# Ledger of designs, part 43: peptides against a protein of PDB entry 3OIQ

Target 1, 212 residues: chain A of PDB entry 3OIQ
Amino acid sequence: KNRIFVSSSKDFEGYPSKAIVPVQFVALLTSIHLTETKCLLGFSNFERRGDQSQEDQYLIKLKFKDRGSERLARITISLLCQYFDIELPDLDSDSGASPTVILRDIHLERLCFSSCKALYVSKHGNYTLFLEDIKPLDLVSVISTISTKSTNSSKHSSSELISECDLNNSLVDIFNNLIEMNRDEKNRFKFVKLIHYDIELKKFVQDQQKVL

## One batch from the design tools (peptide; made by RFdiffusion4, then SolubleMPNN)

Design b1_p13_7_s3 (from b1_p13_7, 6 letters changed)
Fold by OpenDDE base, seed 5:
Structure b1_p13_7_s3 (fold): chain B 212 residues (1-212), chain A 13 residues (1-13)
Amino acid sequence: as target 1 above (212 residues)
Amino acid sequence: SILEKIENFEKLE
């Protein structure tokens, strides 16, 4: 099955008004919206889109139609939050009420790089992205991937047609966008305000800033 | 193009 790598959420503006397209992208987790009736994940590459909020460029729906899908959504959110050290309100509240989680601007505190597989589903010119799979990416691994000049075309014979180049280019673009945001005095994003801001990230940002 | 990839995908389904 040919999955399309998406480098920009603007690509969806050119997509068919009635289609089902398997897509993959890499982006930062920006929001979590879990309620009794829906689960949404917001992602962004922080591409400049005029004066609009750069958040939630990829709004991904988790299936939330039955107890099984709801459970899967909650587990997915829990695992993502555990991976990224995102504090969730206790999902196990004895009150029998499904916990509501509304997190925004996650990128202001944590860089939550994620590789997402989704279904683009359009009808009448509107579309929805449905989550198929999500892989959280470790920041150290992301930094390493960008820093290592891609000399090893290790022929991982995995039939997933996503070029290592597309992933790397998207990661570079995200960091470049974050550097631009960090330089903008009006932008709330600052690397030094990240909870996980360490010497390694500091050095990497400083080195990338010299190339830009 | 992405459109060509989509059209090719729709032909494979």
Scores: peptide ipSAE 0.015, ipTM 0.567, DockQ to the pose 0.043
Fold by OpenDDE base, seed 1:
Structure b1_p13_7_s3 (fold): chain B 212 residues (1-212), chain A 13 residues (1-13)
Amino acid sequence: as target 1 above (212 residues)
Amino acid sequence: SILEKIENFEKLE
């Protein structure tokens, strides 16, 4: 089955009440929830949804049913945190309890762009997104991708490639949403509060703000 | 909410 690119988490409202659909999206990591019983990753593109929180628009479940899947989930979280330079709370609680990690509002400190492959699974009108694959995206590469007018879509005819246009459009939409949030005095998000706020990001944001 | 949809799905499995 072909993988569907998803530009909005609202698309799932129109999905069948009983289906299995391979999906792909690009979003910012907003939360990590690792407990004894579950592992969840929250993502958002910060699409405006009225008065609702813009966080966790994509809630992705990692399989967490046995020692093997739990180990894989913990490794996945560790690798993501290492890539994005996310400090995990010291797991050195001498209590033989499995470490609990609850991180929220990650986007307030770090822009963690991620390309996710997931399985949409629905039953009785409810759904779960199961993680199949995650690719963290480097911010410099994201900025470069948006800044370079794609003049050369090399027609790589592999049926598995996200349309370069779909990826680029999603990245642009995310930045536009972040710019709007940054302009809102009531919004907690500010580019200048990002730990990795540098001259390159500053210049890029300033240039994008002139087009909006 | 998406959380409610996930939690309800998990209760049905």
Scores: peptide ipSAE 0.021, ipTM 0.622, DockQ to the pose 0.925
Fold by OpenDDE base, seed 2:
Structure b1_p13_7_s3 (fold): chain B 212 residues (1-212), chain A 13 residues (1-13)
Amino acid sequence: as target 1 above (212 residues)
Amino acid sequence: SILEKIENFEKLE
């Protein structure tokens, strides 16, 4: 089955009550929840949903059923945090208690763009998204991609049907949503509060704000 | 909520 690109987590409300659908989306990492019993990653594109929290619009479950899957989950979290310069509590504590990591509101400090492949699994109208693959995206690369309006149809082989256009459109939408949040005095998100807020990001945001 | 949907799914597994 072809993988479906998802632009909104609302799309899942229209999905079959009993299905298995491979999906892909791009979003910002908003939360990490690693306990003894589960591993969840929260993502958001910050689509406005009325009075609902804009965080964790995509809640992705990592398999956590056995020592092998637990290890893979922990490695995945470690690698993501290393890539995004997210400080984790020392996972190597000799105390045989698996370290608990609960991070929230990651987007308030760091823009952690991620391309996620997941399996939508539904039963009885409820669903879970299982992580299949995650690709962290570099912010400079994201900014460059949006700025260059890459109409360059690089004919990468037709087998990964996810249009470069779908990715680019979603990245633009995310930035537009962040700009709106930044303009809202009630919103906690501010670009200037990002740890990695630099001249390049500042300029990009200023240029995007002129188009909105 | 999405959490409730996941938790309910997990109870069904």
Scores: peptide ipSAE 0.019, ipTM 0.617, DockQ to the pose 0.884
Fold by OpenDDE base, seed 3:
Structure b1_p13_7_s3 (fold): chain B 212 residues (1-212), chain A 13 residues (1-13)
Amino acid sequence: as target 1 above (212 residues)
Amino acid sequence: SILEKIENFEKLE
Protein backbone atom coordinates (compact mmCIF):
# COMPACT_ATOMS: atom_id res chain seq x y z
CA LYS B 1 0.00 0.00 0.00
CA ASN B 2 1.48 3.36 -1.03
CA ARG B 3 2.33 5.55 1.96
CA ILE B 4 2.40 9.26 1.12
CA PHE B 5 5.29 11.36 2.42
CA VAL B 6 3.96 14.66 3.79
CA SER B 7 6.30 17.69 3.79
CA SER B 8 3.70 20.15 5.14
CA SER B 9 0.71 19.79 7.47
CA LYS B 10 -1.09 22.16 5.04
CA ASP B 11 -1.25 19.24 2.60
CA PHE B 12 -4.14 17.86 4.70
CA GLU B 13 -6.30 20.89 3.76
CA GLY B 14 -6.36 19.51 0.20
CA TYR B 15 -7.14 15.92 1.27
CA PRO B 16 -10.59 14.35 0.67
CA SER B 17 -13.34 15.07 3.25
CA LYS B 18 -13.97 11.31 3.49
CA ALA B 19 -10.78 9.31 3.09
CA ILE B 20 -8.27 7.05 4.73
CA VAL B 21 -4.69 7.70 3.69
CA PRO B 22 -1.51 6.17 5.14
CA VAL B 23 0.95 9.04 5.56
CA GLN B 24 4.48 9.61 6.81
CA PHE B 25 6.24 12.77 7.94
CA VAL B 26 9.30 13.94 9.86
CA ALA B 27 8.86 16.58 12.55
CA LEU B 28 9.91 17.70 16.03
CA LEU B 29 7.95 16.50 19.05
CA THR B 30 6.35 19.60 20.61
CA SER B 31 3.78 18.22 23.09
CA ILE B 32 2.59 15.15 24.99
CA HIS B 33 -0.95 14.96 26.35
CA LEU B 34 -1.83 11.84 28.38
CA THR B 35 -5.01 11.88 30.47
CA GLU B 36 -7.46 9.26 31.73
CA THR B 37 -9.39 9.39 28.43
CA LYS B 38 -6.92 10.35 25.67
CA CYS B 39 -3.35 10.25 24.46
CA LEU B 40 -2.10 12.87 21.97
CA LEU B 41 1.33 13.72 20.58
CA GLY B 42 2.00 17.11 19.01
CA PHE B 43 4.61 17.56 16.28
CA SER B 44 5.78 20.49 14.15
CA ASN B 45 8.12 21.33 11.29
CA PHE B 46 7.71 25.03 12.24
CA GLU B 47 6.50 26.03 8.78
CA ARG B 48 5.39 29.68 8.78
CA ARG B 49 1.59 29.88 8.98
CA GLY B 50 1.05 33.62 9.50
CA ASP B 51 -0.28 34.38 13.01
CA GLN B 52 -1.06 30.73 13.84
CA SER B 53 0.91 28.83 16.47
CA GLN B 54 3.79 26.90 14.96
CA GLU B 55 3.49 24.20 17.65
CA ASP B 56 1.36 21.06 17.23
CA GLN B 57 0.97 21.35 13.42
CA TYR B 58 0.65 17.54 13.44
CA LEU B 59 -1.67 16.36 16.22
CA ILE B 60 -1.36 12.56 16.43
CA LYS B 61 -3.86 10.46 18.38
CA LEU B 62 -2.90 7.19 20.05
CA LYS B 63 -5.64 4.60 20.49
CA PHE B 64 -6.89 4.88 24.07
CA LYS B 65 -10.09 2.84 24.51
CA ASP B 66 -9.35 -0.25 26.59
CA ARG B 67 -6.75 -1.41 29.11
CA GLY B 68 -4.64 -2.95 26.34
CA SER B 69 -4.53 0.19 24.15
CA GLU B 70 -3.98 2.41 27.20
CA ARG B 71 -1.04 0.25 28.25
CA LEU B 72 0.41 0.42 24.72
CA ALA B 73 0.05 4.23 24.70
CA ARG B 74 1.80 4.52 28.09
CA ILE B 75 4.63 2.21 26.95
CA THR B 76 5.01 4.25 23.72
CA ILE B 77 5.27 7.51 25.69
CA SER B 78 7.69 5.98 28.21
CA LEU B 79 10.00 4.65 25.47
CA LEU B 80 9.87 7.95 23.53
CA CYS B 81 10.65 9.99 26.65
CA GLN B 82 13.43 7.60 27.66
CA TYR B 83 15.00 7.99 24.19
CA PHE B 84 14.86 11.82 24.28
CA ASP B 85 15.81 12.05 27.98
CA ILE B 86 12.43 13.61 28.90
CA GLU B 87 11.59 13.25 32.59
CA LEU B 88 8.18 11.67 33.23
CA PRO B 89 6.41 10.93 36.49
CA ASP B 90 6.21 7.19 37.25
CA LEU B 91 3.41 5.89 35.00
CA ASP B 92 3.19 2.63 37.03
CA SER B 93 1.77 4.21 40.21
CA ASP B 94 -0.16 1.48 42.10
CA SER B 95 -2.42 4.30 43.39
CA GLY B 96 -5.23 3.43 40.91
CA ALA B 97 -5.16 6.97 39.47
CA SER B 98 -3.80 6.93 35.91
CA PRO B 99 -0.97 9.50 35.86
CA THR B 100 -1.70 12.65 33.86
CA VAL B 101 1.18 13.89 31.69
CA ILE B 102 0.92 17.29 30.02
CA LEU B 103 4.14 18.52 28.39
CA ARG B 104 4.19 21.54 26.06
CA ASP B 105 6.85 23.42 24.10
CA ILE B 106 9.25 20.43 24.25
CA HIS B 107 11.23 21.93 21.32
CA LEU B 108 12.33 24.86 23.54
CA GLU B 109 14.50 22.48 25.61
CA ARG B 110 15.09 19.48 23.32
CA LEU B 111 15.08 18.85 19.56
CA CYS B 112 13.14 15.57 19.41
CA PHE B 113 13.26 14.61 15.71
CA SER B 114 10.77 11.85 14.91
CA SER B 115 9.79 9.94 11.78
CA CYS B 116 6.06 9.23 12.13
CA LYS B 117 3.80 6.84 10.25
CA ALA B 118 0.16 7.74 10.68
CA LEU B 119 -3.27 7.03 9.28
CA TYR B 120 -5.14 10.09 8.02
CA VAL B 121 -8.86 9.48 8.66
CA SER B 122 -11.37 12.10 7.53
CA LYS B 123 -15.15 12.37 7.90
CA HIS B 124 -17.35 15.39 7.08
CA GLY B 125 -14.29 17.60 6.38
CA ASN B 126 -12.67 16.93 9.78
CA TYR B 127 -9.66 14.64 10.07
CA THR B 128 -7.71 12.72 12.70
CA LEU B 129 -4.19 11.36 12.44
CA PHE B 130 -3.75 7.99 14.18
CA LEU B 131 -0.25 6.83 15.10
CA GLU B 132 0.84 3.64 13.33
CA ASP B 133 4.59 3.81 14.02
CA ILE B 134 7.17 6.23 15.44
CA LYS B 135 10.93 6.22 14.98
CA PRO B 136 12.88 8.67 17.12
CA LEU B 137 15.91 10.14 15.33
CA ASP B 138 19.23 10.90 16.98
CA LEU B 139 20.25 14.57 16.61
CA VAL B 140 23.88 13.70 15.81
CA SER B 141 22.65 11.37 13.06
CA VAL B 142 20.32 14.12 11.73
CA ILE B 143 23.18 16.66 11.64
CA SER B 144 25.52 14.17 9.93
CA THR B 145 22.85 13.26 7.33
CA ILE B 146 22.25 16.92 6.40
CA SER B 147 25.97 17.78 6.36
CA THR B 148 27.14 14.89 4.16
CA LYS B 149 24.34 15.08 1.55
CA SER B 150 24.75 11.35 2.01
CA THR B 151 24.65 9.53 -1.32
CA ASN B 152 25.18 6.47 0.88
CA SER B 153 22.03 4.67 -0.09
CA SER B 154 22.46 1.88 2.37
CA LYS B 155 20.50 -0.70 0.34
CA HIS B 156 18.03 -1.43 3.07
CA SER B 157 15.82 -3.27 0.57
CA SER B 158 12.81 -2.74 2.86
CA SER B 159 9.83 -2.05 0.55
CA GLU B 160 9.01 1.28 2.23
CA LEU B 161 9.37 3.72 -0.71
CA ILE B 162 10.20 6.73 1.44
CA SER B 163 12.56 8.72 -0.71
CA GLU B 164 15.69 9.33 1.33
CA CYS B 165 15.58 12.69 -0.48
CA ASP B 166 12.15 13.55 1.02
CA LEU B 167 13.39 12.77 4.54
CA ASN B 168 16.57 14.83 4.06
CA ASN B 169 14.68 17.77 2.52
CA SER B 170 12.25 17.80 5.46
CA LEU B 171 15.13 17.76 7.98
CA VAL B 172 16.81 20.69 6.16
CA ASP B 173 13.51 22.61 6.09
CA ILE B 174 13.02 22.09 9.85
CA PHE B 175 16.52 23.41 10.61
CA ASN B 176 16.01 26.39 8.29
CA ASN B 177 12.74 27.19 10.09
CA LEU B 178 14.46 26.89 13.49
CA ILE B 179 17.25 29.24 12.29
CA GLU B 180 14.61 31.80 11.27
CA MET B 181 12.90 31.43 14.67
CA ASN B 182 16.26 31.83 16.42
CA ARG B 183 16.86 35.11 14.49
CA ASP B 184 13.42 36.45 15.47
CA GLU B 185 13.69 38.38 18.75
CA LYS B 186 9.97 37.76 19.44
CA ASN B 187 10.32 33.98 19.14
CA ARG B 188 10.94 32.03 22.36
CA PHE B 189 13.02 29.41 20.53
CA LYS B 190 16.78 29.87 20.90
CA PHE B 191 19.39 27.22 20.12
CA VAL B 192 21.52 28.34 23.09
CA LYS B 193 18.66 27.46 25.48
CA LEU B 194 18.55 23.80 24.41
CA ILE B 195 19.73 21.45 27.19
CA HIS B 196 21.79 19.49 24.65
CA TYR B 197 23.33 22.57 22.97
CA ASP B 198 26.93 21.57 22.27
CA ILE B 199 29.88 22.56 20.06
CA GLU B 200 28.72 20.28 17.23
CA LEU B 201 25.20 21.76 17.09
CA LYS B 202 26.64 25.28 17.42
CA LYS B 203 29.02 24.74 14.49
CA PHE B 204 26.29 23.16 12.36
CA VAL B 205 23.88 26.07 13.00
CA GLN B 206 26.63 28.62 12.23
CA ASP B 207 27.46 26.86 8.95
CA GLN B 208 23.76 26.65 7.93
CA GLN B 209 23.26 30.35 8.77
CA LYS B 210 25.91 31.26 6.16
CA VAL B 211 23.86 29.58 3.42
CA LEU B 212 20.58 31.28 4.38
CA SER A 1 -8.12 -4.54 4.53
CA ILE A 2 -7.25 -0.92 5.54
CA LEU A 3 -11.06 -0.44 5.75
CA GLU A 4 -11.36 -3.35 8.21
CA LYS A 5 -8.52 -1.88 10.30
CA ILE A 6 -10.40 1.44 10.28
CA GLU A 7 -13.81 -0.03 11.05
CA ASN A 8 -12.05 -1.70 13.94
CA PHE A 9 -10.49 1.69 14.83
CA GLU A 10 -13.86 3.51 14.55
CA LYS A 11 -15.69 0.78 16.52
CA LEU A 12 -13.09 1.41 19.13
CA GLU A 13 -13.79 5.30 19.16
Scores: peptide ipSAE 0.017, ipTM 0.577, DockQ to the pose 0.068

Design b1_p13_7_s4 (from b1_p13_7, 5 letters changed)
Fold by OpenDDE base, seed 4:
Structure b1_p13_7_s4 (fold): chain B 212 residues (1-212), chain A 13 residues (1-13)
Amino acid sequence: as target 1 above (212 residues)
Amino acid sequence: SIEEKIENFEKLE
């Protein structure tokens, strides 16, 4: 089955009430919820959805049913946090107690762009997204990709490649949404409060703000 | 809320 690129988590409202659909999206990591019994990742593109929290628009479950899946989940969280320079408690603590990690509002300190592959699994109109694969995206690479989008429309028509256009459109939409949040005095998100806020990001944001 | 989403997720297991 072809993997479907998802630009909005609202798309799932139109999905079949009983299906398994492989999907892919790009979004910012907003939350991590690791307990003894579950592992969840929250992602958002910060699409405006009325008065609802813009966080965790994509709630992704990691399988957490056996020692092998639990270990894989913990390794996945560790590697993501290492990549994004997110401080975690030691997940391998010899104390026999599985460490609990509850992080929220990650996007307020770090822009953690992630390309996610997931299985949409629905039953009786409710759905779960199960993580299949995650690729953290480097912010410099994201900025460069958006900046170069104006020049490289190479039509590689292969029926399995998610359009480079879809990825790039979603990345632009995320930045546009963040710019709107940054302009809103009531919004907690500010680019200048990001730990990794540098001259390159500043310049990119300023240049994008002129187009909006 | 995240809690509500989590609860809804647990109902799907």
Scores: peptide ipSAE 0.021, ipTM 0.643, DockQ to the pose 0.312
Fold by OpenDDE base, seed 5:
Structure b1_p13_7_s4 (fold): chain B 212 residues (1-212), chain A 13 residues (1-13)
Amino acid sequence: as target 1 above (212 residues)
Amino acid sequence: SIEEKIENFEKLE
């Protein structure tokens, strides 16, 4: 099955009104919505879309239909939050109430790069993205990957149909968009306000700002 | 194009 790499969430506007398409993208985690009845993850590349909020460009639904899918969703959220050092309210409240997690604007505090595999499912011109797989990406690894773009297309015959070029281009585009947001005085996003803002990220941003 | 990729995918299912 050929998985399509998606560089923009606008690509879905050209997708068939009735289809099931396996897709993959890389984006920043922007929101988490876990309730008793649903689990949604918001992602964004911060592509300019006019005056609309740049958050949640990729709204990904986790299956939440039975106890097994609910458990998988909760574990997925827990593992993502642990990986990104996102504080969750204690999911283990003895009260037997299913914990509700509603986080927004995650990108204002943490750059949570994620490689997502999803199913695009459309019906009657509306679509839903269903999560199939998620890989959190380490920021240091992302910075390193962008910085090393200049030399070796090592022909690693990785049987993964997604070109290393597509991933790398999307990561660069995200950083470019973040740099533009950081330069905009009206934008709430500032690199210096990130909890993990360090000397390495500072240097990388300064070096990327010289190329733009 | 994405359309060609989708069309090619639909032909493979």
Scores: peptide ipSAE 0.018, ipTM 0.578, DockQ to the pose 0.042
Fold by OpenDDE base, seed 2:
Structure b1_p13_7_s4 (fold): chain B 212 residues (1-212), chain A 13 residues (1-13)
Amino acid sequence: as target 1 above (212 residues)
Amino acid sequence: SIEEKIENFEKLE
């Protein structure tokens, strides 16, 4: 089955009540929930949903059923945190207890753009998203991609025809949503509060704000 | 909330 690109987590409301569907989306990492029994990643594109929280629109489960899957989940979290410069609480608790990591509102400090491949698995109208693959995206690369309007769709369309257009449109939508959040005095998100807020990001945001 | 989503997903396992 071809992988479906998902632009909104609302799309899942129209999905079959009993299915397995390979999906892909791009979103910001908003939360990490690693316990002894589960590993969850929260993502959001910050699409407005009325009075609902805009965080964790995509809740992704990592397989956590055996020591092998647990190890893979922990390594995945470690690698993501290393890539995004996310400080994990010291895992060196002398208690032989598996370290618990609960991070929320990651987007308030860092823009962690991620391309996720997942399995949509539904039963009885409810669904779970299982992580298949995750690619962290560099913010400079994201900014460059949006700025250049890369019409260069020419070379690397290997057999998963997720159009470069779908990815780019979703990245633009995320930034537009962040700009709207930044303008909202009630919203906690502010670009100037990002740890990595630099002159490049500032210029990019200012230029995008003129188009909106 | 993420917690409500967690609880809902735990009921699916």
Scores: peptide ipSAE 0.021, ipTM 0.646, DockQ to the pose 0.353
Fold by OpenDDE base, seed 1:
Structure b1_p13_7_s4 (fold): chain B 212 residues (1-212), chain A 13 residues (1-13)
Amino acid sequence: as target 1 above (212 residues)
Amino acid sequence: SIEEKIENFEKLE
């Protein structure tokens, strides 16, 4: 079955009540929930959803059923946190208790762009997203990709790959949503509060704000 | 909230 690119987590409201659908999306990492019994990742594109929190629009489960899957989940979290420079409590505590990690509102400190492959699994009208693959995206690469879209429609007709257009559109939409949040005085998100806020990001945001 | 989503998810397993 071909993988479906998902631009909004609202798309899942129209999905079958009993299905298994390979999906892919791009979003910001917003939360990490690792306990003794579960591992969840929250993602958002910050699309406007009424009065509800814009966080954790995509709740992704990592398989956590046996020692092998638990180890894979912990390694996945460690690698993501290392890539995004997210401080984890030392996992090497000599106490044989598996460390609990609960991080929220990650987007307030760091823009953690991620390309996720997941399985949509529905039963009885409810669904779960299971992580299949995750690719962290470098912010400089994201900015460059958005900035270069204006000039080169390379017609690569690869019928099997996610359209480069879908990825780029989702990245633009995320930035536009962040710009709107930054303009809202009631919103906690501010670009200037990001730990990695630099001259390049500042310039990019200023240039995008002129188009909106 | 993530907690509500977790609780709703745990009811599905």
Scores: peptide ipSAE 0.020, ipTM 0.642, DockQ to the pose 0.341

Design b1_p13_8_s1 (from b1_p13_8 with I3L F5Y E6K)
Fold by OpenDDE base, seed 2:
Structure b1_p13_8_s1 (fold): chain B 212 residues (1-212), chain A 13 residues (1-13)
Amino acid sequence: as target 1 above (212 residues)
Amino acid sequence: FSLSYKNDSLEVE
């Protein structure tokens, strides 16, 4: 089955009540939930959903059923946090207890763009997204991609049918949503509060604000 | 980096 690019987490409301559908999306990492029994990653594109929390629009489960999958989940969290410069609480609890990591509102401190592949699995109208692939995206690369309107259709025949247009459109939509959040006095999100807020990001935001 | 997972048995909770 072809992988479906998902631009909105609302798309899942129209999905079959019993299906397995390979999906892909780009979003910001908003939460990490690692416990003894579960590993979840929250992502959002910050689409307006009324008064609902804009966080965790894409809740992705990592396989956490055996020692091998648990180890892989922990390594995944460590690598993501290392890549995005997210401080994890010292996982070195000398207590043989599995380290618990609960991070929320990650987007308030860091823009953690991620390209995710997942399996949508539904049963009786409920669904779960299971992680298949994750690729963190560099913010400079994201900014450059949006700014250049990269018509570089380098037909690199990556066999993945996801149009460069779908990715770019989703990245633009995310930034537009962040700009709207930044303008809203009630919203906690502010670009100037990002740890990595620099001259390049400032300039990019200022230029995007002129188009909106 | 990229990390890929194989999901052989998936249960909806």
Scores: peptide ipSAE 0.335, ipTM 0.899, DockQ to the pose 0.730
Fold by OpenDDE base, seed 3:
Structure b1_p13_8_s1 (fold): chain B 212 residues (1-212), chain A 13 residues (1-13)
Amino acid sequence: as target 1 above (212 residues)
Amino acid sequence: FSLSYKNDSLEVE
């Protein structure tokens, strides 16, 4: 089955009540929920959804059923947090209490762009998105990709069925949504409050604001 | 980096 690129989490409202669909999207990491019984990652593209929270539009479940899958989930969280410079408590503590990690509003401090492959699984109208693949994206690389409209199809023959156009369009849409949030006085998101806010990001945002 | 998972047993809650 071909993998479907998803530009909006609203697309899932039209999906079959009983299906298994491989999907892919790009979004910002917004939350991490690691407990003794589950591991969830929240993502968002910050598409406007009325008065509802724009966080966790994509709730991704990691397999968490046995010691092996639990260990893999903890390693995944550790590697993502290390990549994005997110401080975590020590997850390897031999103290018989599995550390609980609950992080929210990650996008208020750090723009954590991620390319996700997931399996949409539905039954009786409810669905779960299971993580299949995650690739964190570097912010400098994201900015450069949007700024260079260059169709430099470097034929990296990796079987990534994503249209480079779909990825780029989604990255642009995310930045446009963040610019709108930054302009809204009621919205908590402000670019100047990001820990990694630098001259490059400032210039990029200013240039994008002239086009909107 | 990239991490890939095999989902052999999936339960919808």
Scores: peptide ipSAE 0.332, ipTM 0.898, DockQ to the pose 0.755
Fold by OpenDDE base, seed 5:
Structure b1_p13_8_s1 (fold): chain B 212 residues (1-212), chain A 13 residues (1-13)
Amino acid sequence: as target 1 above (212 residues)
Amino acid sequence: FSLSYKNDSLEVE
């Protein structure tokens, strides 16, 4: 079955009440929830959904059923946090206790762009998104990709049916949503409060704000 | 980097 690119988490409302559908999306990492019993990653595109929280629009479950899957989940969290320069409490605490990590509002300090592949699994109208693949995206690379308007459709092989256009459009939409949030005085998100706010990001945001 | 998972048993809670 072809993987479906998802531009909105609302798309899942139209999905079958009993299905397994491979999906892909790009979003910002917003939360990490690692406990003794579960591992969840929250992502958002910050689409406006009325008065609802824009957090965790994509709640992704990591398999956490046995020691092997638990170890893989912990390694995944460690690698993501290392890549995005997110401080984790020392997971190697000599106490033998499984480390608990609860991070929220990650996007307020760091823009953690991630390309995710997941399985949408539904039963009786409820669904879970199970992680299949995660690729962190470098912010400089994201900015460059949006800025260059990739007219070079490099003929990458027809098997990756997710058009570079869908990815790029979603990245643009995320930035547009962040710009709107930044303009809203009631919104906690501000670009200038990002730890990695530099001259390049500042210039990019200023240039995008002229188009909106 | 990329990380890939095999989901052999999927339970919807």
Scores: peptide ipSAE 0.336, ipTM 0.900, DockQ to the pose 0.775
Fold by OpenDDE base, seed 4:
Structure b1_p13_8_s1 (fold): chain B 212 residues (1-212), chain A 13 residues (1-13)
Amino acid sequence: as target 1 above (212 residues)
Amino acid sequence: FSLSYKNDSLEVE
């Protein structure tokens, strides 16, 4: 089955009430929810959805049914947080209490771009997105990809790769949405409040703002 | 890095 690239989480409103659909998207990590019973990752493209929270537009479940899947979920969270320089409490504490991690509003401090593959699974009109693959994206690489306008459509005819165009368009849309949020005085998001706000990001944002 | 998951049994909650 071909994997569907999803540019908007609204696309799921048109999906079958009973299906299993492999999907892929790129978004910013907005939340982490690790408890004793579940692991969820929240992602957003920050598409305007009226007065609703722009966070957690993509709620991704990690399998959390047995000790093996729980361990894998914990390792995933640790690796993501290590990659994005997110401070976590020690998840390896030999204290028999499973550490609870609840992080929200991650995008206010760090732009955590991630390419996700998931299974859309629906039953009776409700759906869940189950994580199949996650790849964190380096911000410098994201900026470079947008700036260079990938003219090299390498025809990798593998039916599993996102078109470079779909990825690039989604990354541009995310930045445009962040620019709009940054301009809104009511929005908490500000580029200058990002911990990793540097000269490169500043320049990129300034250049992108001229096109909007 | 990348991490891949096998989801053999998926339940919609």
Scores: peptide ipSAE 0.335, ipTM 0.898, DockQ to the pose 0.736

Design b1_p13_8_s2 (from b1_p13_8, 4 letters changed)
Fold by OpenDDE base, seed 3:
Structure b1_p13_8_s2 (fold): chain B 212 residues (1-212), chain A 13 residues (1-13)
Amino acid sequence: as target 1 above (212 residues)
Amino acid sequence: FSLSYVNDDLEVE
């Protein structure tokens, strides 16, 4: 089955009530929820959804059924947090209490762009997104990709069925949504409050604001 | 980096 690129989490409202659909999207990491019984990652593109929270538009479940899958989930969280410079408690503590990690509003401090492959699984109108693949994206690389409208199809023959256009369009849409949030006085998101806010990001945001 | 998962035993809750 072909993997579907998803530009909006609203697309799932039109999906079959009983299906298994491989999907792919790019979004910002907004939350991490690790307990003794589950591991969830929240993502968002910050698409306007009325008065609802723009966080966790994509709630991704990691397999968490046995010691092996639990260990893999913990390693995944550790690697993501290491990549994005997110501080976590020690997850390997031999103390018989599995550490609980609940992080929210990650996007208020760090822009954690991630390319996700997931399996949409629905039954009786409810659905779950299961993680199949995650690739964190470097912010400098994201900015460069948006700034260079270059169709440099470097034919890296990796079987990534994503249209380079779909990825780029989604990255632009995310930044446009963040710019709108930054302009809204009621919104908590501000670029200047990001820990990694630098001259490059400032210039990029200023240049994008002239086009909107 | 990239991490890939094998989801052969998915239970829909």
Scores: peptide ipSAE 0.378, ipTM 0.914, DockQ to the pose 0.678
Fold by OpenDDE base, seed 2:
Structure b1_p13_8_s2 (fold): chain B 212 residues (1-212), chain A 13 residues (1-13)
Amino acid sequence: as target 1 above (212 residues)
Amino acid sequence: FSLSYVNDDLEVE
């Protein structure tokens, strides 16, 4: 089956009540939930959903059924946190308890753009997204991609069925949503509160604000 | 980096 690019987590409301559908999206990492029994990653594109939390619009489960999958989940969390410079609480290894990591509101401190492949699996109208692939995206690369309107269809990334347009549109939509959140006095999100807020990001935001 | 998962035994809770 072809992988479906998902631009909105609302698309899942129209999905079959019993299906397995390969999907892909780009979003910001908003939460990490690692317990003894579960590993979840929350992502959002910050689409307006009324008064609902804009966080965790894409809740992805990592396989966590055996020692091998648990290890892979922990490695995934460690690598994501290392890549995005997210401070993990000291996993006090001295308690023989599995390290618990609960991070929320990650987007308030860091813009963690991620390209995710997942399996949508539904039964009786409920669904779960299972992680298939995750690729963190560099913010400079994201800014460059949006700014250049890169018509560089380098035909050589032939293997991923996602149109460069779908990715770019989703990245633009995320930034537009963040700009709207930044303008809203009630919203906790502010670009100037990002740890990595620099001259490049400032300039990019200022330039995007002129188009909105 | 990229990390890929094999999901052969997915149960929907």
Scores: peptide ipSAE 0.382, ipTM 0.916, DockQ to the pose 0.698
Fold by OpenDDE base, seed 1:
Structure b1_p13_8_s2 (fold): chain B 212 residues (1-212), chain A 13 residues (1-13)
Amino acid sequence: as target 1 above (212 residues)
Amino acid sequence: FSLSYVNDDLEVE
């Protein structure tokens, strides 16, 4: 089955009430929810959705049904947090309870770009996105990808059906949405409040702001 | 890095 690139989480409103569809998107990590019974990752492209919160537009479920899948979920969270330099709360080791991690609003401190492959699974009009693959993206690499005019279609082999154009367009859209949020005085998001706000990101944002 | 999952037994809750 061909994997569908998804540019908006609204696309799922048009999906069948009973289906299994392999999808892919790029978005910012916004939340982590690890409990004793579930593991969820929230992602957003910050597309405007009226007065609704722009967080968790893509809610991704990790398999969490047995000791093996629970271990894999915990490893996934640890690796993502290590890659993005996300501080996990010190789990007081004294309670033999499974570690609970609830992080929200991650995008207010760090831009955690991620390429996700998921299975859209619907039943009775409800759907769940199950994680198939996650790849964190480096911010410098994201900025360089957007800044590099795609003049060289290097013939990457026909097996990665993700058009370089779809990825680039989604990354540009995310930055444009963040620029709009940064301009809104009521919005909590500000580029200058990012822990990793450097000269390169500052210059890139300033250059993008001239086009909007 | 990348992490891949095998989803052979998915239940929609």
Scores: peptide ipSAE 0.386, ipTM 0.917, DockQ to the pose 0.715; fails the geometry check
Fold by OpenDDE base, seed 4:
Structure b1_p13_8_s2 (fold): chain B 212 residues (1-212), chain A 13 residues (1-13)
Amino acid sequence: as target 1 above (212 residues)
Amino acid sequence: FSLSYVNDDLEVE
């Protein structure tokens, strides 16, 4: 089955009420919810959706049914947080209590770009997105990809790769949405409050702001 | 890095 690239989480409103559809998207990590019973990752493209929270537009469930899947979920969280330099409490505590991690508003401190593959699974009109694959994206690489306007459409005809155009368009849309949020005095998001705000990101944002 | 999951036993809650 071909994997569908999803540019908007609104696309799911048009999906079948009973289906299993492999999907892929790129978004910012906004939340982590790890408890004794579940693991959820929240992602957003920060598309304007009226007065609704722009966080967690993509709620991704990690399989969390047995000790093996729980361990994999914990490892996933640890690796993501290590990659993005997110401080976590020690998840490896020999204390028989499973550590609870609830992080929100991650995008206010760090731009955590992630490429996700998921299964859209629907029943009776409700759906769940189950994680199939996650790849964190380096911010420098994201900026470079947008700036270079990938003219090298390497025709990798593998039916599983996102078109470079779809990825690039989604990354541009995210930055444009962040720029709009940064301009809004009511929005908590500000580029200058990012822990990793550097000269490169500053320059990129300034250059992108001239196109909007 | 990348992490891949096998979702053979998915239940929609």
Scores: peptide ipSAE 0.386, ipTM 0.917, DockQ to the pose 0.693

